# Ledger of designs, part 9: peptides against a protein of PDB entry 1ZZD

Target 1, 109 residues: chain A of PDB entry 1ZZD
Amino acid sequence: FQVVNPYLLRDLVDLGIWDEGMKQYLITQNGSIQGLPNVPQELKDLYKTVWEISQKTIINMAADRSVYIDQSHSLNLFLRAPTMGKLTSMHFYGWKKGLKTGMYYLRTQ

## One batch from the design tools (peptide)

Design b1_p13_1_s3 (made by RFdiffusion4, then SolubleMPNN; from b1_p13_1, 7 letters changed)
Fold by OpenDDE base, seed 2:
Structure b1_p13_1_s3 (fold): chain B 109 residues (1-109), chain A 13 residues (1-13)
Amino acid sequence: as target 1 above (109 residues)
Amino acid sequence: DAELESLFYLIDE
């Protein structure tokens, strides 16, 4: 069961492009609006899904939080098509950033 | 969609 982001729904309605076709499009695209030509880029940036946001940015934010606690928070990472090289680089980048007591949960689509 | 979960532990020395 998928729920459309209520703020995204509002913005699409305000743009006048919300209809049944748009609804079906979002379902097939798992909520992504990145491929829509009539949506401003700033809205695409705002409504990135977990698969579209930079995982490096997520690691940076987690590292920033870790300086305020004894141990790093659990971190969830999302990759559509992981490769060994990408996983290795992410692992050691997290290590370098100080996430030495945290848990990385990798989720693949 | 089905997701595969893997766990990585980073352990300080």
Scores: peptide ipSAE 0.018, ipTM 0.316, DockQ to the pose 0.037
Fold by OpenDDE base, seed 5:
Structure b1_p13_1_s3 (fold): chain B 109 residues (1-109), chain A 13 residues (1-13)
Amino acid sequence: as target 1 above (109 residues)
Amino acid sequence: DAELESLFYLIDE
């Protein structure tokens, strides 16, 4: 089930735009506020969902973490519209960054 | 919602 980010909820309340309609909107949008015209861009940048942040950044962070964690760790990648080109690029970029062991879980919205 | 589409296992060379 979906849960609204408590910090996002706070900021939406502070903006005075939180109501039942907004709650239903967030549910249908899987937590995304990118399409809301009455939300400052600063907040949109802050509250990006897993589908809206760069997967390249996720791979970079995973590579950095691998120095301190078990090699049996898994990496989750999220794509709204996967293509063979995107999959190939992500695979080879991960390999280039040193993620030679482990599992990549590809998920789609 | 997110859906698992595929699993890739990488082997160290």
Scores: peptide ipSAE 0.018, ipTM 0.321, DockQ to the pose 0.039
Fold by OpenDDE base, seed 4:
Structure b1_p13_1_s3 (fold): chain B 109 residues (1-109), chain A 13 residues (1-13)
Amino acid sequence: as target 1 above (109 residues)
Amino acid sequence: DAELESLFYLIDE
């Protein structure tokens, strides 16, 4: 089940590039607009899918949030092709960055 | 940790 981000849809319509072809493109690309040459880079950065965002950045943001909260928020991490090495490095990096719980909700594609 | 940083490049690929 896949749905287009309504804000992305709005911006694509505003750009005048939304049509049936664009819709089919997004379906085949799992919502990614990174490969579209007629989309400004700032929109590509804004509408990165959960699979395209750097998981390191997510961990950094989680660590930053944990400074202000007694109970650390649950951390959701998304990996397309997880390996034991990747998981291990993520755990150690999270620990080094000061995540309190070390609780990760791993999602895979 | 340079080694851990390097491993994260693999994650972000």
Scores: peptide ipSAE 0.020, ipTM 0.426, DockQ to the pose 0.439
Fold by OpenDDE base, seed 3:
Formats: sequence, C-alpha cells, structure tokens
Structure b1_p13_1_s3 (fold): chain B 109 residues (1-109), chain A 13 residues (1-13)
Amino acid sequence: as target 1 above (109 residues)
Amino acid sequence: DAELESLFYLIDE
C-alpha cells in the first residue's frame, strides 16, 4: 500500500496546499509532486521518488560503499520505461564502476 | 506500486 511521506505532508501543509484533492493527486501520481505547478522546485528536487532519481547516481552510491565490504550490496533499479539499451548500459556501467556483483532486480512503475 | 520486471544476471569477478 501507499503511504504519503510524512515530511512531504508537512511541507505541503506549510505551503497551504494540502487538502483532500492533493491527497488524491499524490495517490494517483504514486507520490510524485513533480507535476505540481504550485510547489517550489526546491521541494521537487528534495522529494524525488525512486522513479525520478538518476539510476546512475544509485549505481555510483553502490560502488562507493562497496569499498567497505567484500561483496556489493544487492542493487535494485527502477525505470519507468526501460529499453534494452538502457539496461545494457546500466549493467556494464555498474561493472565498470567496480561492483562485485551485477544488478539484481529491475522494477518498473 | 512498483512491479518486478526482470532479474539481472550476476557479474562474477
């Protein structure tokens, strides 16, 4: 089930735009506020969902922390519209970044 | 919510 980020809820309330309509909007948009015109860009950048974060950044973070462990943590990637080209690129990019294991799971919205 | 699409093959060292 879907739960609204409590910090996002707080900020939306502070903006004075939280209401039942906003709640339904977030449910429909799977928590994304990127399409809201009355939300500052700063908040949009802060509250990106897993579908809105660069997966390359996620891979970089995984590679960085793998320095401290014998084996890389399991890596899950999220793409709205994956293509074979993107999947291949991410796969080999992770390898080039020194991940000891490949990516485990691909999820789509 | 998110749907599992596929599993990646492991890259061995």
Scores: peptide ipSAE 0.015, ipTM 0.315, DockQ to the pose 0.039

Design b1_p13_1_s4 (made by RFdiffusion4, then SolubleMPNN; from b1_p13_1, 7 letters changed)
Fold by OpenDDE base, seed 1:
Structure b1_p13_1_s4 (fold): chain B 109 residues (1-109), chain A 13 residues (1-13)
Amino acid sequence: as target 1 above (109 residues)
Amino acid sequence: DAELESMFHLIDE
């Protein structure tokens, strides 16, 4: 089930580029606007999908949250083209950052 | 941490 980010929808409407074609484009691109020439770069940076965000950032955010959480929590990581090297590096990076009690779930596109 | 930075480069390679 996929829905358009309501804030993204608002901004696309404000840009005057929202229409049925744009809707279909977003569906085919899994919500990504990175390839749109009519969208300012600042909006592209703001509306990155899970596949476009640095996984280091995701791990850092999880580590920051885990400081105040006693119960076990889950961490979801997303990679377009996972390799053993990337998986290993992410695992140990998370470990070094203090996610010793976290559960890692890998999603691939 | 140099080791962490090295790992980071592998993550976002």
Scores: peptide ipSAE 0.020, ipTM 0.504, DockQ to the pose 0.386
Fold by OpenDDE base, seed 3:
Structure b1_p13_1_s4 (fold): chain B 109 residues (1-109), chain A 13 residues (1-13)
Amino acid sequence: as target 1 above (109 residues)
Amino acid sequence: DAELESMFHLIDE
């Protein structure tokens, strides 16, 4: 089942735009608010889903924390519409950033 | 994996 982010729900209520229509919209959009014109950009940036976050940033975070551990944590990457070029770039970039291990899991929408 | 092999081919280009 799908559950709306409780913090997002709070902010939408605070904006006064939460209603049954909004709820159904979020369900059909898999939790994304990026397409809502009445939501501030700041909130859109804050509440990006895993499919909307830059995977380069995820790789950077993994590389940063890997300095403090003997072996890299498992890394999950999410792509809405993966291409071979993009996958290659992600893999190569991870290697270049010094990850001890490569990508463990790739998820596609 | 076919996908992994394809990635290596692209890297080699």
Scores: peptide ipSAE 0.016, ipTM 0.407, DockQ to the pose 0.073
Fold by OpenDDE base, seed 2:
Structure b1_p13_1_s4 (fold): chain B 109 residues (1-109), chain A 13 residues (1-13)
Amino acid sequence: as target 1 above (109 residues)
Amino acid sequence: DAELESMFHLIDE
């Protein structure tokens, strides 16, 4: 079940570029607007999908949360095209950052 | 650990 972010929808309407074609484009792109040339970069940065956010940043955020709780929250990482090298690096980086449980789930597109 | 640090560069930022 795919739903367009309501705030993204609003901003696209405000830009005057929302139409049926845009809707179909977003469906085929799994919600990504990164490939749209007529969208300001600041909006692209704001509306990155889970596949477009740096997983290193996500690990850092998870490490920050773990400081305040006894049991670290489950951490889900998302990689569009995982490689063994990247997976290994992510695993050890999480360990170095002091995650209590490390990577809980790995999701791939 | 220098080798460990080098591995972190494989993570996309």
Scores: peptide ipSAE 0.021, ipTM 0.487, DockQ to the pose 0.615; fails the geometry check
Fold by OpenDDE base, seed 4:
Structure b1_p13_1_s4 (fold): chain B 109 residues (1-109), chain A 13 residues (1-13)
Amino acid sequence: as target 1 above (109 residues)
Amino acid sequence: DAELESMFHLIDE
């Protein structure tokens, strides 16, 4: 897999802050730019890694999509440290939001 | 929905 999103790379180059140091930084940060002070917040919001996006928001969007399709799309969820409690919470939250299918692809960091 | 928010509290921890 690519460590750096190609579109993010482009935008960092356009900002004039891309160099070998930046590349190494992103590698060590698993692609996260959230800690970079010289990156506009708008870009930080745009280029959140899958581990930085609120999974609640992901479930909400999935529930919204399910309104327009016969069968809910497969839902990919990403948790840094999954526990039984978290999984249960996600399951019930998704159910209450109206997800038709309990097909969750859970990935861990 | 307050109920939904409460059900997601474990993930937000």
Scores: peptide ipSAE 0.021, ipTM 0.488, DockQ to the pose 0.339

Design b1_p13_2 (made by RFdiffusion4)
Fold by OpenDDE base, seed 2:
Formats: sequence, C-alpha cells, structure tokens
Structure b1_p13_2 (fold): chain B 109 residues (1-109), chain A 13 residues (1-13)
Amino acid sequence: as target 1 above (109 residues)
Amino acid sequence: DPDYFETVDEQLE
C-alpha cells in the first residue's frame, strides 16, 4: 500500500520541497497535494486523487470505452458525501451515455 | 424525457 504516488514523490523531490514534514502532511491528506500553496497548479491537476476527479468525467471515459467492447468495463465511482439526489443523477447520466453494465461499484469516503 | 435528463445533467455538474 502506497499513500504517495511514486511519480508524485519524484516530482516533489525535484521541486526540493520533499521532507519529513511533507510526508506526514500527505499521509494525513490521503495523498492530496491540492492544499499546498507552494506546488504549481499544473502538478495539482496532474496528481488529483480519486476523490478529486469529477465522476462525470469518469463516466464519460467509461462510455467511450464501451463503444469498442461487448460489456462495459467495471466502473467504480467515488463520492465523499453521497446523497440520494447525487446518486440518482449519476445513475441516469450513465444510462444516458449508453453504459451497458452501468455502475459496478460505488465507494464512499 | 429530454427535460428530465437536462435536469439530471445540471445536478451532476
């Protein structure tokens, strides 16, 4: 189990900002660098965790893959605070995009 | 219902 992406670790070292304090910070933030003011925005965009990516984008990518296969790939969605409204919206959006299998598994933080 | 899906899309965004 790795909390920090190895490529992220490399880039943080290259920036000269990696130290024990940074390590502990990332552990407490579950690998997120979004709150760090001394990290370029480009790196923040590159190293978003599963909880920081739009699940609509995930559904779009899954729908694109489904064009080339008989059965949709397993689709896992992640929500920090699921509500009935949000779940319903995600379900119907997936249906609209033509997912054959639909939502395989939902994880909550 | 096209109107329904438009509402769902707005909620998802």
Scores: peptide ipSAE 0.010, ipTM 0.369, DockQ to the pose 0.125
Fold by OpenDDE base, seed 3:
Structure b1_p13_2 (fold): chain B 109 residues (1-109), chain A 13 residues (1-13)
Amino acid sequence: as target 1 above (109 residues)
Amino acid sequence: DPDYFETVDEQLE
C-alpha cells in the first residue's frame, strides 16, 4: 500500500487544493502530481516519484557518493518499461562512471 | 523520459 508523502500533503494544503478528491487522485496516480494543472512546476519537480526521476541522474549521484566510501552501496533502479538495451546501457554507464559494484537492483512498475 | 538511456554504442564512443 501507499501513503501520501506528508510533506506533499502539507504543500497541497498550503495551496488550498487538498480535499477528498485530491486524496483519491493521488491514490489512483500512485502519488504522482505531475498531471495536476493547478500545481506549480517547482512542486512537481520536488515531488517526482521514483518512476518519474531520470535513473541516469540516480546513477550519477551514486557515483558521486562512491568517491567518499571504500565500496559503493547497492543501487536500486526503477524502470517502467525495462528492455535489455536499457539495462545494458545502465550497466555500462554505471561502470563508466566508476561505480565499484556493477550490480544494480531493478524494480519495475 | 525518465527511462531514457543512450544506446550501448553511444556509451562506448
Scores: peptide ipSAE 0.041, ipTM 0.439, DockQ to the pose 0.811
Fold by OpenDDE base, seed 1:
Structure b1_p13_2 (fold): chain B 109 residues (1-109), chain A 13 residues (1-13)
Amino acid sequence: as target 1 above (109 residues)
Amino acid sequence: DPDYFETVDEQLE
């Protein structure tokens, strides 16, 4: 239910750019600050939504974790515009990285 | 591009 990351809120307040307009902007942008011209790139890199993070990196992280855990955990992937080619590539990449077993869920925007 | 993945052919190399 929370629209704004509390740490992001803090940083926006520290920048002196937090107001009702900013709040409404973030609501319409589903929490993304990537389009804000008055936000440092460092913060944009830090506060990426699930739609702004490379899912390949997510798969890499999951593969790294999988060697230390059982296979009861599920992997969640997020793509804005999935294609069959992307899905196939993701599947093969996961397989190549050692995700032989285990379930992943695909979410779309 | 957060949605970028290598092609299947590249994955098989």
Scores: peptide ipSAE 0.035, ipTM 0.407, DockQ to the pose 0.847
Fold by OpenDDE base, seed 4:
Structure b1_p13_2 (fold): chain B 109 residues (1-109), chain A 13 residues (1-13)
Amino acid sequence: as target 1 above (109 residues)
Amino acid sequence: DPDYFETVDEQLE
């Protein structure tokens, strides 16, 4: 299991802020850099973890892609605290957006 | 909120 995105690691090194303390911080934060005060916002926006990206946006992007494909691609969704209500809402939202199969893999934190 | 979705009721209105 890789905690730190290799591209993120490169950028942190380029910023000159990579050290053992940073490594331990990222491990504790499950790879998130959102709380780091010395990281530019543009990098924070670029390196959002799967838990920090709106899954609604993920569904939107999947729906947009589905317009150009004949066969459905697998869709992975990530929820911190899944409930039947959230899952139902996600299903109907995907259907409303025109996803062909509605098939997705759910991951939890 | 990454976990936010409109409720089924809101989507059906």
Scores: peptide ipSAE 0.020, ipTM 0.373, DockQ to the pose 0.835

Design b1_p13_2_s1 (made by RFdiffusion4, then SolubleMPNN; from b1_p13_2, 6 letters changed)
Fold by OpenDDE base, seed 5:
Structure b1_p13_2_s1 (fold): chain B 109 residues (1-109), chain A 13 residues (1-13)
Amino acid sequence: as target 1 above (109 residues)
Amino acid sequence: DPDAFPSVEELLK
């Protein structure tokens, strides 16, 4: 099930834009606030859903962390609209970045 | 797009 991030809820209330309409909007948008015109960009950047974060950046961070760990950590990747080409690119990019373990879990929206 | 993955062709070079 989906729940609203309590910190996001707080910030939306502080902005004075929280109401039933906003709640329903978030539900239909799977928690995304990126399309809201009355939300500061700083908050949009802060409250990106997993579908809105660059998975390339996630792979880069994972590669950096792998230098300091003995056991490869589990890596979960998320794609909103995956294609075979994009999936292949992700796999090869991870390999090129030196990840010893492939994707632990791939989730699609 | 800096967040886009390289193409398969680019990665296989």
Scores: peptide ipSAE 0.089, ipTM 0.554, DockQ to the pose 0.488
Fold by OpenDDE base, seed 4:
Structure b1_p13_2_s1 (fold): chain B 109 residues (1-109), chain A 13 residues (1-13)
Amino acid sequence: as target 1 above (109 residues)
Amino acid sequence: DPDAFPSVEELLK
């Protein structure tokens, strides 16, 4: 289920733009603030939902972490509309980046 | 063969 990020809530309150309308907006937008014109871009970049983050970036970060710990079995990937081609490409990319033994836990929107 | 599939750059932008 969906819960508003408490840190995002804090920052929106600090901006003075939090109200019931904003709350309802976030609910309808599944937590996304990307479409809000009165939110600084740096906050938009900070508070991307899991569906708005590049999964390539997630794989890159996981590959970096794998140098120190085995993250391959705990890696979660989020795709809105997975296709066989996309899944295969991600698999090979992960392999290329060093996640050779890992299974990704795939979630879809 | 990864080249048989769409490029990662294409799909994971």
Scores: peptide ipSAE 0.045, ipTM 0.470, DockQ to the pose 0.185
Fold by OpenDDE base, seed 1:
Structure b1_p13_2_s1 (fold): chain B 109 residues (1-109), chain A 13 residues (1-13)
Amino acid sequence: as target 1 above (109 residues)
Amino acid sequence: DPDAFPSVEELLK
């Protein structure tokens, strides 16, 4: 099931653009507001879905966390339109960043 | 693109 981010809901209400139409729009867009012309760019940058966030950044954050963990956490990576080159680069980047013992799940949209 | 992953060749240097 899909649940609207409560903070996003708040900000859309504050903008005065929240209504049933907006709700249905978010459902059809899987939570993305990137296509909305009446939303400030700063909010678009803030509210990115997992498919819109840089997975390189995700790997960097995971590598930083892994310093204090012993394989207790798994990493989830999301790519909208993966290519072989992208997957290979992502794999080796994670390896080089020290995620040798870390498990990760790859999801595609 | 700062969000792009480095090439494999770059990573293996």
Scores: peptide ipSAE 0.078, ipTM 0.572, DockQ to the pose 0.566
Fold by OpenDDE base, seed 2:
Structure b1_p13_2_s1 (fold): chain B 109 residues (1-109), chain A 13 residues (1-13)
Amino acid sequence: as target 1 above (109 residues)
Amino acid sequence: DPDAFPSVEELLK
């Protein structure tokens, strides 16, 4: 099932743009607000879905965490439109950053 | 693009 982020809901209500149409829009867009013209860019940056977050940043954060633990956290990466070239560069980047376990899960839309 | 992964060739340098 799909659940709307409660904080996103609050901010959309505060903007005065929450209605049934907006609700249906979010459902069809899997929670993405990136295409909404009347939403500030700051909110778009804040409420990115897993498919809109830079996976490079996720790898960097995971590498930072791995310094403090014996076994690296389970790392889940999400790619909306993976290509062989992108997958290869992503794997090599993770390897170069020194992730102990590397990528644990790869999810595609 | 700062969010892009480096090329394989760049990583192998």
Scores: peptide ipSAE 0.069, ipTM 0.509, DockQ to the pose 0.533

Design b1_p13_2_s2 (made by RFdiffusion4, then SolubleMPNN; from b1_p13_2, 7 letters changed)
Fold by OpenDDE base, seed 3:
Structure b1_p13_2_s2 (fold): chain B 109 residues (1-109), chain A 13 residues (1-13)
Amino acid sequence: as target 1 above (109 residues)
Amino acid sequence: DPNAFPSVEELLK
């Protein structure tokens, strides 16, 4: 099942744009608000879905954290349309960034 | 593309 992010819901309510139409829109858009013209860009940036976030950034963040721990955090990556080349590049990039362990979970849309 | 990664060849330089 699909659940609307409670923080997103709050912010949309605060904006005064939450209604049944918005709810249905989010359902059809898998939680994405990127296409909404009446939503500030800062909120769009904040509430990117897992499919809209740069996985490169996720890898960078994981690498940064790994400096302080003996073993890497479990890393989940999400790709909408993965190719073998892209996957390979991701693995090598993570390795080059110094992750102690490779990608743990990969999910595709 | 937010998921544009360097090519393997580029990473191996």
Scores: peptide ipSAE 0.064, ipTM 0.488, DockQ to the pose 0.768
Fold by OpenDDE base, seed 4:
Structure b1_p13_2_s2 (fold): chain B 109 residues (1-109), chain A 13 residues (1-13)
Amino acid sequence: as target 1 above (109 residues)
Amino acid sequence: DPNAFPSVEELLK
């Protein structure tokens, strides 16, 4: 776990909004900048934490990669609050997208 | 039966 992405740090410094307060804020927010009003939306979209990224998108990307290499066994999924329904839905979605032989490595927050 | 669960579109938005 990395509290602050080094590239994010650079961009925040370039924006002139990096200070000790910002550092402490990011620590308490586990690296999330989504709640910062003075950060451009494009940066928010770029620097999403693993818990803020749609796992559907992750599955889509993994499915695309699987065309070239078998990524199914190394795929990591991150769910904040998994339920049986969500896990089942993700499994079937992955299956539908071509990840039929893959086991997802599930991580929870 | 996958239809017994919430839709993927609903859960993975």
Scores: peptide ipSAE 0.059, ipTM 0.474, DockQ to the pose 0.186
Fold by OpenDDE base, seed 2:
Structure b1_p13_2_s2 (fold): chain B 109 residues (1-109), chain A 13 residues (1-13)
Amino acid sequence: as target 1 above (109 residues)
Amino acid sequence: DPNAFPSVEELLK
């Protein structure tokens, strides 16, 4: 597991904000730049970690892929703070979208 | 919130 995305590293260097302090910050934040005030929102949207990506979007993309294959791709979903209500909604949404296999792996932080 | 999952009630309609 690489803590810092190499493309993110490049962009942070180009912004002139990469230093040892930034490196340590990213390590403690598991690669997240969402809390950095001096980073453009466009970059924050681009470099979301698996815990920050909308899992609804992931399910939609998986449903689109399943049209072309006999068995749906192994779908891995990531939830930082799962609740029973959120899990239930997620499962029902996946079911309604017609995923053949459904959720294969659920990861929590 | 467009990124939120719809409620179970909405999905069952």
Scores: peptide ipSAE 0.062, ipTM 0.511, DockQ to the pose 0.534
Fold by OpenDDE base, seed 1:
Structure b1_p13_2_s2 (fold): chain B 109 residues (1-109), chain A 13 residues (1-13)
Amino acid sequence: as target 1 above (109 residues)
Amino acid sequence: DPNAFPSVEELLK
């Protein structure tokens, strides 16, 4: 099921653009507001779906956390349009960053 | 592309 981010909902209401049409738009766009022309860029930068944020940043954060634990947390990576080259680079980047287990869940849109 | 990674060759240097 899909639930609208409550903070995003608040900000859209504050902008005065929240209505049933906006709700349906978000559903069809899987929560993305990147295509909305009447939304400030700062909000677009703030509210990115898992498909719109840098997975490199996710790996960096995971590596930082793993310093203090015996084994790495399970890592979820999301790629909209993965290629073999991208997957390979991502794998080796995680390895180079010192992820102990190297285990991750790969999801595609 | 937010998911751009360094090339494998670059990472293995």
Scores: peptide ipSAE 0.052, ipTM 0.488, DockQ to the pose 0.805

Design b1_p13_2_s3 (made by RFdiffusion4, then SolubleMPNN; from b1_p13_2, 5 letters changed)
Fold by OpenDDE base, seed 4:
Parts: sequence; structure tokens; C-alpha cells
Structure b1_p13_2_s3 (fold): chain B 109 residues (1-109), chain A 13 residues (1-13)
Amino acid sequence: as target 1 above (109 residues)
Amino acid sequence: DPDYFPSVEEMLK
């Protein structure tokens, strides 16, 4: 797997803040740049890791896409601390939002 | 909580 998104790497280099220290920081932060004070918020929003993106938002976007296709696109969800109740609620939420199929794959941190 | 989902019971009302 890639520790650093190649596009993120490019942008960090363009900002002039890429060095060995930054590399080690990203490794320890599992690729997250959210805690970096010298990175514009725009880039932080762009380069959220899968664990930093609202899965509800992902479901909402998937539901919106499903309106235009016969079958829902494959959906992959990522949860840091799943519980049976949360998983059940997510499934029902997706169903209520109009997803034709359940999630294709669930990954936990 | 961005990852908050209502309970099944709440959604079925």
C-alpha cells in the first residue's frame, strides 16, 4: 500500500514542506495531514483519509448516484470502531436512502 | 457526529 498519496506528495513538495520529517510524520499519522498547521485547509479537505470521511456522506452520495443507474455502484465503507448496532443502522440508513443493494465491502481500522 | 446513524427503531417510525 501507499503510505502517501502521490498527488498529496506532489502538493506537499510544491508547498516546500516535504522532507524526511514530514515523511515520518505522515507514517505515524497513517497518512493524515489534518494535524499539520502549515497545510491549507483546502488541501486538508481534499486529502482526507478514508477514516476521516463521513461514511454517512458516502452513503448519501451513493444514493444520489443510484437515481441515475439501474443498479447501485459498488459501495465500500470504512469504520474505525464498528458495533453491531451501528452496522445495522448504517444498512437501514442506506436502504431508506434508496440504495438498491447493500454495501459491497466493509473495512475496519 | 458525522458517522451518527439513527436507530433502526427511529427510522421505522
Scores: peptide ipSAE 0.064, ipTM 0.596, DockQ to the pose 0.682
Fold by OpenDDE base, seed 3:
Structure b1_p13_2_s3 (fold): chain B 109 residues (1-109), chain A 13 residues (1-13)
Amino acid sequence: as target 1 above (109 residues)
Amino acid sequence: DPDYFPSVEEMLK
């Protein structure tokens, strides 16, 4: 089930744009506010869903952390429309970046 | 594309 982020709800209320229509919009958009014209960009950047975050950045961050740990933490990646080529490239990219286990879990929208 | 990854062939050169 889908639950609205309570902090997002608060900020939308503070903006004065929260109503039943907005609630239905968020439900249909799977929590994304990226398409809302009346929301400041800083809030859009803050409230990115997992499908709107660069997974390459996630891999880079995981690789940086791996320098300090003996074994890589579990890494979950999210892709909206993956292709086999992209999945393979992403896996090898993680490996080249020094991840010991590479991709652990993959989720698709 | 923020999720662009080079090809495996390119990475393995």
Scores: peptide ipSAE 0.065, ipTM 0.621, DockQ to the pose 0.652
Fold by OpenDDE base, seed 1:
Structure b1_p13_2_s3 (fold): chain B 109 residues (1-109), chain A 13 residues (1-13)
Amino acid sequence: as target 1 above (109 residues)
Amino acid sequence: DPDYFPSVEEMLK
């Protein structure tokens, strides 16, 4: 089951927009607040779901971390609508960026 | 597209 991010809940309460309707909205939107007109953009940028974050950025950050560790942790990638070409490009991009392991887990929405 | 990746051919050049 899904649970509302407690920090997001706090901020929505502070904005005075938290109610049962907002709760149901978040459930139907899988936690996304990107479509809410009464939420400041800075909060939208802060509370992006995994489907709203650039996976290229995730790979870049993982590559940066791998410089300081002997064994890379498993990398999880999330794509809403992947294609075989995009998956292959992502694989090689990670390799070119210096990831020590070529294995990652792909999740689709 | 924030998730645009260069082609494999481009990366291998």
Scores: peptide ipSAE 0.061, ipTM 0.608, DockQ to the pose 0.663
Fold by OpenDDE base, seed 2:
Structure b1_p13_2_s3 (fold): chain B 109 residues (1-109), chain A 13 residues (1-13)
Amino acid sequence: as target 1 above (109 residues)
Amino acid sequence: DPDYFPSVEEMLK
């Protein structure tokens, strides 16, 4: 089980802010660096966790890929606080965007 | 909200 992205770990070491405290912080934050004040914003944008990325954007990218392939690639979606309405709308949005296959897997936090 | 999705009713028009 890897808590920290290896490239993120490298960058944190290069910044000189990696230590045991940082490690424990990341564990409690499920790998998120968004709350760290000493990390440049460009790194925060680069190292978003699955819970911090727009799932709508993920669907759009998957739909674009499906134009060029016979079978849609596996698509995993992640929602922090789903509601029935949100799930239904998201499902049909993917359908309307032209995904050939349904959602492969949905995870909730 | 980056994860806003239109209602099903809107999408099916």
Scores: peptide ipSAE 0.062, ipTM 0.611, DockQ to the pose 0.633

